Peptides against a protein of PDB entry 4Z63. Designs and how they scored, part 188

Target 1, 334 residues: chain A of PDB entry 4Z63
Amino acid sequence: LCLGMNDLTGNIPEDLFHLKRLNLLGIQENRLSGSLSREIRNLSSLVRLDVSWNLFSGEIPDVFDELPQLKFFLGQTNGFIGGIPKSLANSPSLNLLNLRNNSLSGRLMLNCTAMIALNSLDLGTNRFNGRLPENLPDCKRLKNVNLARNTFHGQVPESFKNFESLSYFSLSNSSLANISSALGILQHCKNLTTLVLTLNFHGEALPDDSSLHFEKLKVLVVANCRLTGSMPRWLSSSNELQLLDLSWNRLTGAIPSWIGDFKALFYLDLSNNSFTGEIPKSLTKLESLTSRNISVNEPSPDFPFFMKRNESARALQYNQIFGFPPTIELGHNN

## One batch from the design tools (peptide; made by RFdiffusion4, then SolubleMPNN)

Design b2_p21_2_s1 (from b2_p21_2 with S1P E7G E16P S18T S19Q)
Fold by OpenDDE base, seed 3:
Structure b2_p21_2_s1 (fold): chain B 334 residues (1-334), chain A 21 residues (1-21)
Amino acid sequence: as target 1 above (334 residues)
Amino acid sequence: PVVISTGSSWITTDEPPTQPP
């Protein structure tokens, strides 16, 4: 049943919960309000539940133990409060959980040993507090993780050295500290292709440790951190780099010539730093900027990106990395 | 086309809270 993108108001009719053979319930992009009914437990054949972009409030009901076939739960952009229900945090069937842009709070706890099918987790823009859950690497299929805009004080857990499934990781504006430790840990994530760390590590030094290596890194965004230091030499070994944003930091020194050696680099933003010297001539030879054949079909994170023009401006949303225009931004360096 | 700008933008995944439609 797909009723998305309407002007439906009120609550879900109770009779809808008698549809025991229903595999898909999509009621997204409406004006449905109130609590999400516990009676969803009656939808025992449910594979996909999309209640996103509504006015739901209250706690998410703890009934997911009665939904053994549920693979997709989308509840983004609602007013949900409380934590992740225990039954949801223990769901062995769930592949994708998207609860971004809610008011969920407390400590983030998932039973990753039970959540054997979880491959995508989006909990961005919530009110989770405490530390990053150390057991996330136990979610052996977890590839996409967005935890941006939460309050995860402290450092990236050491356990994330073992996060082999991790490919796309977003932690923007999550009150993280110790970028040196974070990068030192995350370099062990052999499948990591996208790393977004914007609005963290305020005033720290970007490490230039030559021992750091991100072999498969395609997207690195560490903007608006007030980071000191220079362009890190270790980044030169990330031969697949496509997008680099280090804007709005306090980076100094020259822009190195090796930045032009990235064959796939199509987006470069080093603006609002303190870089000096000449613009490397190698930047004019970037193959990705000279050839029109950017493969649009590469895997992208499930979480959206936002381009902010200023702190108060409405951000432009990009759902795919290749949605960004080919860009070289070197402005406002001094 | 390659865009060379003097812009004041940055990329983030920090989604501002949006009002539901």
Scores: peptide ipSAE 0.434, ipTM 0.796, DockQ to the pose 0.830
Fold by OpenDDE base, seed 2:
Structure b2_p21_2_s1 (fold): chain B 334 residues (1-334), chain A 21 residues (1-21)
Amino acid sequence: as target 1 above (334 residues)
Amino acid sequence: PVVISTGSSWITTDEPPTQPP
């Protein structure tokens, strides 16, 4: 049953929960309000539940043990409060959980040893507090993780050295500290292609340790951290780099010539730093900027990106990395 | 080569709170 993108109001009719053979319930992008009914438990054949972009409130009901076929739960952009229900945090069938842009709170706890099918987790823009859950690497299929805009004080857990499934990781504006430790740990994530760390590590030094290596890194965003130091030499070994944003830091020194050696680099923002010297001639020879043959069909993160302007509260949303225009921004350096 | 200046912007995954529709 697909009733998305309408102007439906009120609560879900109780009789709808009598549809025991229902595989898909999509009621997204409406004006549905109130609590999400516990009677969802009656939809025992449910594979996909999409209640996103509504006015739901209250706690998410703890009924997911009665939904053995549920693979997709989309609840982004609602008013849900409380924590992740125990049955949801233990779901062996769930592939994708999206609860982005809610008011969920408390310590983030997932039983990753039970969540054997979880491949995408989006809990961005909530009110989770405490530390990053150390057991996330136990979610053996977890590829996409967005935890941005929460309050995870402290450092990236040491256990994330074992996060082999991790490909896309977003931690923007999460009160993280110790960038040296974070990069030292995350370099062990062999499948990591996208790393977004904007608005963390306030005033720290960007490490220039030649022992750091991110072989498969395609997207690195570490903007607006007030980081000190220079362009890190270890980044030169990330040959697949497509997008680099180090803007709005306090980086100094020259822009190195090796930055023009990235064959796939189509977006470069080094603006609002303190770089000096000449612009490398190699930047004028970037193949990705000269050839239109950028493969648009590459896998991308499930979470959205935002281009935020200093003077504007409005951010432009980009759902795909290749939605960004080919860019070289070196402005506002002194 | 199309060089587009983004001006005074940065990329983030920090979603501005949007009100539900």
Scores: peptide ipSAE 0.433, ipTM 0.795, DockQ to the pose 0.718
Fold by OpenDDE base, seed 5:
Structure b2_p21_2_s1 (fold): chain B 334 residues (1-334), chain A 21 residues (1-21)
Amino acid sequence: as target 1 above (334 residues)
Amino acid sequence: PVVISTGSSWITTDEPPTQPP
């Protein structure tokens, strides 16, 4: 049953919950309000539940133990409060959980040993507090993680050295500290291709440790952190780099010539730093900017990117990395 | 084509809280 993208109001009719053979319920992008009914438990054949972009409020019902086939739960952009229900945090069937842009709070707790099928987790823009959950690496299939815009004080857990499944990681604006430790840990994530750390590590030094290595890194965004230091030499070994944003920091020194050696680099933003010297001539030879044949069909994160023009303006949303135009931005240095 | 930005933007995954339409 797909009723998305309408102007439906009120709550879900109770009679809908008598549809025991229903595999898909999509009621997204409406004006549905009130609590999400506990009677969802009656939809025992449900595989996909999409209630996103509504006016739902209250706590998410703890009925997911009665939904053994549920693979996809999309509840982004609602008014949900409380924590993740215990049955949801223990779901062995769930592949994707998207609860971004809600009012969920407390400590983030997931039973990763039980959540054996979880591939994608989006909890961005909530009110979670405390520390990053140390047991996330126990979610052995978890590839996509968005925890941006929460209050996870402290450092990236040491356990994340073992986060082999991690491919796409977003932690923007989460009150994180110790970028040296974070990068030192995350370099061990062998499948990591996308790392977004914008609005963290306020005023810290960007490490220039030659021992750091991110072999599969394609997207690195560490903007607006007021980071000190220079262009990190370790980044030169990330041969697959496609997008680099280090804008709005306090980086100094020259832009190194090796920045033009990245064959796939199509987006570079080093603006609003304190770089000096000449623009490397190698940037004029970037193959990705001179040739039209960029393989556009690479896997992208499930979470959206935003280009913020200023703190007060509504950000432009980009759902795909290749949605960004080919860019070289070196303005506002010196 | 290469786009040179105005240098007034940055990329983030920090989504501003939005109300449903």
Scores: peptide ipSAE 0.434, ipTM 0.793, DockQ to the pose 0.783
Fold by OpenDDE base, seed 1:
Structure b2_p21_2_s1 (fold): chain B 334 residues (1-334), chain A 21 residues (1-21)
Amino acid sequence: as target 1 above (334 residues)
Amino acid sequence: PVVISTGSSWITTDEPPTQPP
């Protein structure tokens, strides 16, 4: 049953939950309000539940133990409060959990050893507090993780050295500290292609440790951290780099010539730093900027990106990496 | 076309809380 993209109001009729053979319930992008009924438990054949972009409130019901076929739960952009229900945090069937942009709170706890099918987790823009869950690497299929805009005090856990499944990681504005430790840990994530760390590590030094290596890194965003230091030499070994944003930091020194050696680099933002010297001539030779054939079909993160302007509360949303225009931004440097 | 912009923005995954219209 697909009722998305309407102007439906009120609560879900309780009789809807008598549809025991229902595999897909999509009621997204409406004005539905009230609590999400516990009677969802009656939808025992449910594979996909999409209640996103509504006005739901209250706690998410703890009934997911009665939904053994549920693979997709999309609840982003609602008013849900409380924590992740225990049955949801232990779901062996769940592939994708998207509860981005809610008011969920407390400590983030997932039983990753039970969540054997979880491949995408989006809990961005919530009110989770405490530390990052150390056991996330135990979610052996977890590829896409968005935990941005939560209050995860402290450092990236050491256990994330073993996060082999991790490909796309977003931690923007999560009160993280110790960028040196974070990068030192995350370099061990061999499948990591996208790393977004904007609005963390305030005032720290960007490490220039030549021992750091991100082999498969395509997207690195570490903007607006007030980071000190220079362009990190270790980044030159990330040959697949497509997008780099280090804007709004306090980076100094020259822009190195190797920045133009990235064959796939189509988006570069080094603006609002303290870089000096000349613009490297090698930037004019970036193949990705000269050839129109950016392969639009490359895998992208499931979480959205936002281009935020300093003076505007409004951000432009980009759902795909290649949605960003080919850009070289070097403005507002010395 | 290459866009050379004048640096008033940054990329983030920090989504401001939004409600459907």
Scores: peptide ipSAE 0.434, ipTM 0.796, DockQ to the pose 0.797

Design b2_p21_2_s2 (from b2_p21_2, 8 letters changed)
Fold by OpenDDE base, seed 5:
Structure b2_p21_2_s2 (fold): chain B 334 residues (1-334), chain A 21 residues (1-21)
Amino acid sequence: as target 1 above (334 residues)
Amino acid sequence: EVVVSSGSSWVTTDEPPTLPP
């Protein structure tokens, strides 16, 4: 049953929950309000539940132990409060959980040992607090993780050295500290291709340790952190780099010539720093920018990116990495 | 095509809280 993208109001009729054979319920992008009924437990055949982009409120009902076939739960952009219910945090069937842009709070706790099928987690823009959950690497299939815009104070856990499944990681604006430790840990994530750390590590030094290595890194975003230091030499070994944003920091020194050696680099923002010297000629020879006939289509994160022009303004949303225009930004330097 | 803009923006996954209208 697909009723998304309408102007439906009120709550879900109770009689709908008598549909025992229903595999898919999509009611996204409406004006549905009130609490999400506990009676969803009666939809025992449910595989996909999409209630995103509505006006739902209250706590998410703790009935997911009665939904043994549920693979997809999309509830982003609602008014849900409380925590992740215990049955959801222990779901062995769930592949994707998206509760981005709600009012969920408390400590984030997932039983990753039980969540054997979870591959995508989006909890960005909520009110979770405390520390990052140390047991996330126990979610052995977890590839996509967005925890941006929460209050996860402290450092990246040491256990994340073992986060083998991690490919796409977003932690923008989460009050994180110690970028040296974070990068030192995350370099061990062999499948990591996308790392977004904007608005963290305020005033710290960007490490230039040659021992750091991110072999598969395609997207690195560490903007608006007030970071000191220079262009990190270790980044030159990330040969698959496609998007680099280090804007709005306090980085100094020259822009190195190796920045033009990245064959797939199509978006570069080093603006609003303290770089000096000349623009490397090698930037004019970037293969991705010299040929208009190169189409690169690769898997992207499940979470959206935003180009933020003003802290108070609505940001432009990009759902795919290659949705960004080919860009070189070097403005507002010394 | 290479786009050179004003440098007034940055990339993030920090989504401003919003509700549908």
Scores: peptide ipSAE 0.388, ipTM 0.776, DockQ to the pose 0.765; fails the geometry check
Fold by OpenDDE base, seed 4:
Structure b2_p21_2_s2 (fold): chain B 334 residues (1-334), chain A 21 residues (1-21)
Amino acid sequence: as target 1 above (334 residues)
Amino acid sequence: EVVVSSGSSWVTTDEPPTLPP
């Protein structure tokens, strides 16, 4: 049943929950309000539930133990409060959980040992507090993780050294500290291709440790952190780099010539730093800027990116990395 | 096409809270 993208109001009719053979319920992008009914528990054949972009409020009902086939739960952009219900946090069938842009709060707790199928988690823009859950690496298939814009004070857990499944990681604006530790830990994530850390680590030094290595890194965004230091030498070994944003920091020194050696680099923003010297001639050799090959099957994060303008309250949304235009931004440097 | 700008923006995944439609 697909009723998305309408102007439906009110709550879901209770009789809808009599549809025990229903595999897909999509009611996204409406004006449905009230609490999400616990009677969803009656939809025992449900594989996909999309209630995103509505006006739902209250706590998410703790009925997911009665939904043994549920693989996809999309509830982004609602008014849900409370925590992730226990049955959802223990779901062995769930592949994707998207509860981005809600008002969920408390400590983030997932039983990763039970959530054996979870591969995508989007809890960005909520009110979770405390520390990052140390047991996330126990979600052995978890590839895509967005936890941006929460209040996960402290450091990246040491346990994330074992986060082998992690490919796309977003932690923008989550009150994280100790970038040196974070990078030192996350370099062990052998499948990590996208790392977004914007608006963290305020005023810290960007580490220039040559022992750091991100072999498969394609997207690195560490903007607006007021970071000190220089262009990190360890980054030169990330040969697959496609997008680099280190803008709005306090980085100094020269832009190194190796920045032009990235064959796939199509987006570079080093603006609003304190870089000096000449623009490397090697930047003119970036083939990706003139002849970019885009694969239809290019892996991408599930979470959206935003281009935030300094003087604008609203950011531009990009759902795909390759949605960004080929860009070189070097303005507002010394 | 290459876009060169003065750097009035930055990339983030920090989504501002938005109200549903």
Scores: peptide ipSAE 0.402, ipTM 0.781, DockQ to the pose 0.806
Fold by OpenDDE base, seed 3:
Structure b2_p21_2_s2 (fold): chain B 334 residues (1-334), chain A 21 residues (1-21)
Amino acid sequence: as target 1 above (334 residues)
Amino acid sequence: EVVVSSGSSWVTTDEPPTLPP
């Protein structure tokens, strides 16, 4: 049953919860309000539940132990409060959990040992606090993780060295500290292709440790951190780099010529730093901007990107990396 | 097309809270 993208108001009719053979319930993009009924437990055949973009409030009901086939739960852009209910945090069937842009709070706790099918987690823009959960690497299929805009004071856990499944990781504006430790740990994530760390590590030094290596890195975004240092030499070994944003930092020195050696680099923002010297001529030879057509069909993160403008609170949303226009931004440097 | 700008923006996944429809 798909009733999304309407102007439906009020509550879900109780009789709807008697549809025991219902596999898909989509009521997204409406004006439904109140609590999400615990009677969803009666929908024992549910595979997909989409209640996103509504006015739901209250706690998410703890009834997911009665939904053994649920693979997709989308509840983004609501007013949910509380934590992730225990039954949801222990769901062995769940593949994707999206609760982005809610008011969920407390410490983030997932029983990753039980969540054997979880491959996508989006909890961005909530009110979670405490530390990043050390046991996330125990979610053995977890590929996509967005935890941006929460309050995870501290450092990236050492356990993330073992996060082999991690491919797309977003931690923008999560009060993280110690970028050197973070990168030192995350370099061990051999499948990591997208790393977004914007608005963290305030005033720290971007490490130039030659021992760092991100072989599969395609997207690196570490903007608006007030980072000091220079263009990191270790990045030159990330031959698959497509998008690099280090803007709005305090980086100094020259832009190195190897920046033009990235054959797939189509978006480069180094603006609002303190770089000096000449613009490398090698930038004019970027293959992706000259003759090569980059395929739009590459795997992308499940979470959206935003181009945040300094002049306004409004941001442009990009759902795909290749939605970004081919860009070179080097303005506002010394 | 290649865009060269003065750099008045940055990329993030920091989503500001939005109002529901």
Scores: peptide ipSAE 0.403, ipTM 0.779, DockQ to the pose 0.837
Fold by OpenDDE base, seed 1:
Structure b2_p21_2_s2 (fold): chain B 334 residues (1-334), chain A 21 residues (1-21)
Amino acid sequence: as target 1 above (334 residues)
Amino acid sequence: EVVVSSGSSWVTTDEPPTLPP
């Protein structure tokens, strides 16, 4: 049953939950309100539940142990409060959990040992507190993780050295500290292609340790951290780099010539730093900017990106990396 | 085509809380 993208209001009729053979319930992008009924437990054949972009409130019911076939739960952009229900945090069937942009709170706890099928987790823009869960690497299929805009304190856990499944990682604006440790840990994530760390590590030094290496890194965003230091030499070895944003920091020194050696780099923002010297001529040789054929069919994170303007409360949303226009931004330096 | 921005923006995954219209 797909009723998404309408102007439906009120509560879900309780009789809807008597549809025991229902595999897909999509009621997204409406104006549905109230609590999500515990009677969803009656939808024992449910594979996909999409209640996203509504006005639901209250706690998410703890009935997911009665939904053994549930693979997709999309509840982003609602008013859900409380924590992740225990049954949801232990779901062996769940592939994708998207509860982005809610009011969920407390410590983030997932039983990753039980969540054997979880490959995408989006809990961005919630009110989770405490530390990053150390056991996330135990979710052996977890590829996409968005935990941005939560109140996590401390450092990236050491256990994330073993996060082999991690490909796309977003931690923007999560009060994280110690960028040196974070990068030192995350470099061990062999499948990591996207790393977004904007609005963390306030005033720290960007490490220039030549021992750091991110082989498969395509997207690196560490903007608006007031980071000190220079363009990190270790980044030159990330040959697949497509998008780099280090804007709104306090980086100094010259922009190195190797920045133009990235064949796939189509988006570069180094603006609002303290870089000096000349613009590298090698930037004029960026193949990605000279060729119109950007491979649009590459895998992308499930979480959205935003281009945030300093003067505007509104951000432009980009659902795919290749949605970004080919950009070189070097403004507001010297 | 290379787009030169105004330098007044940054990329993030930090989504401001929003409700659907």
Scores: peptide ipSAE 0.407, ipTM 0.782, DockQ to the pose 0.757

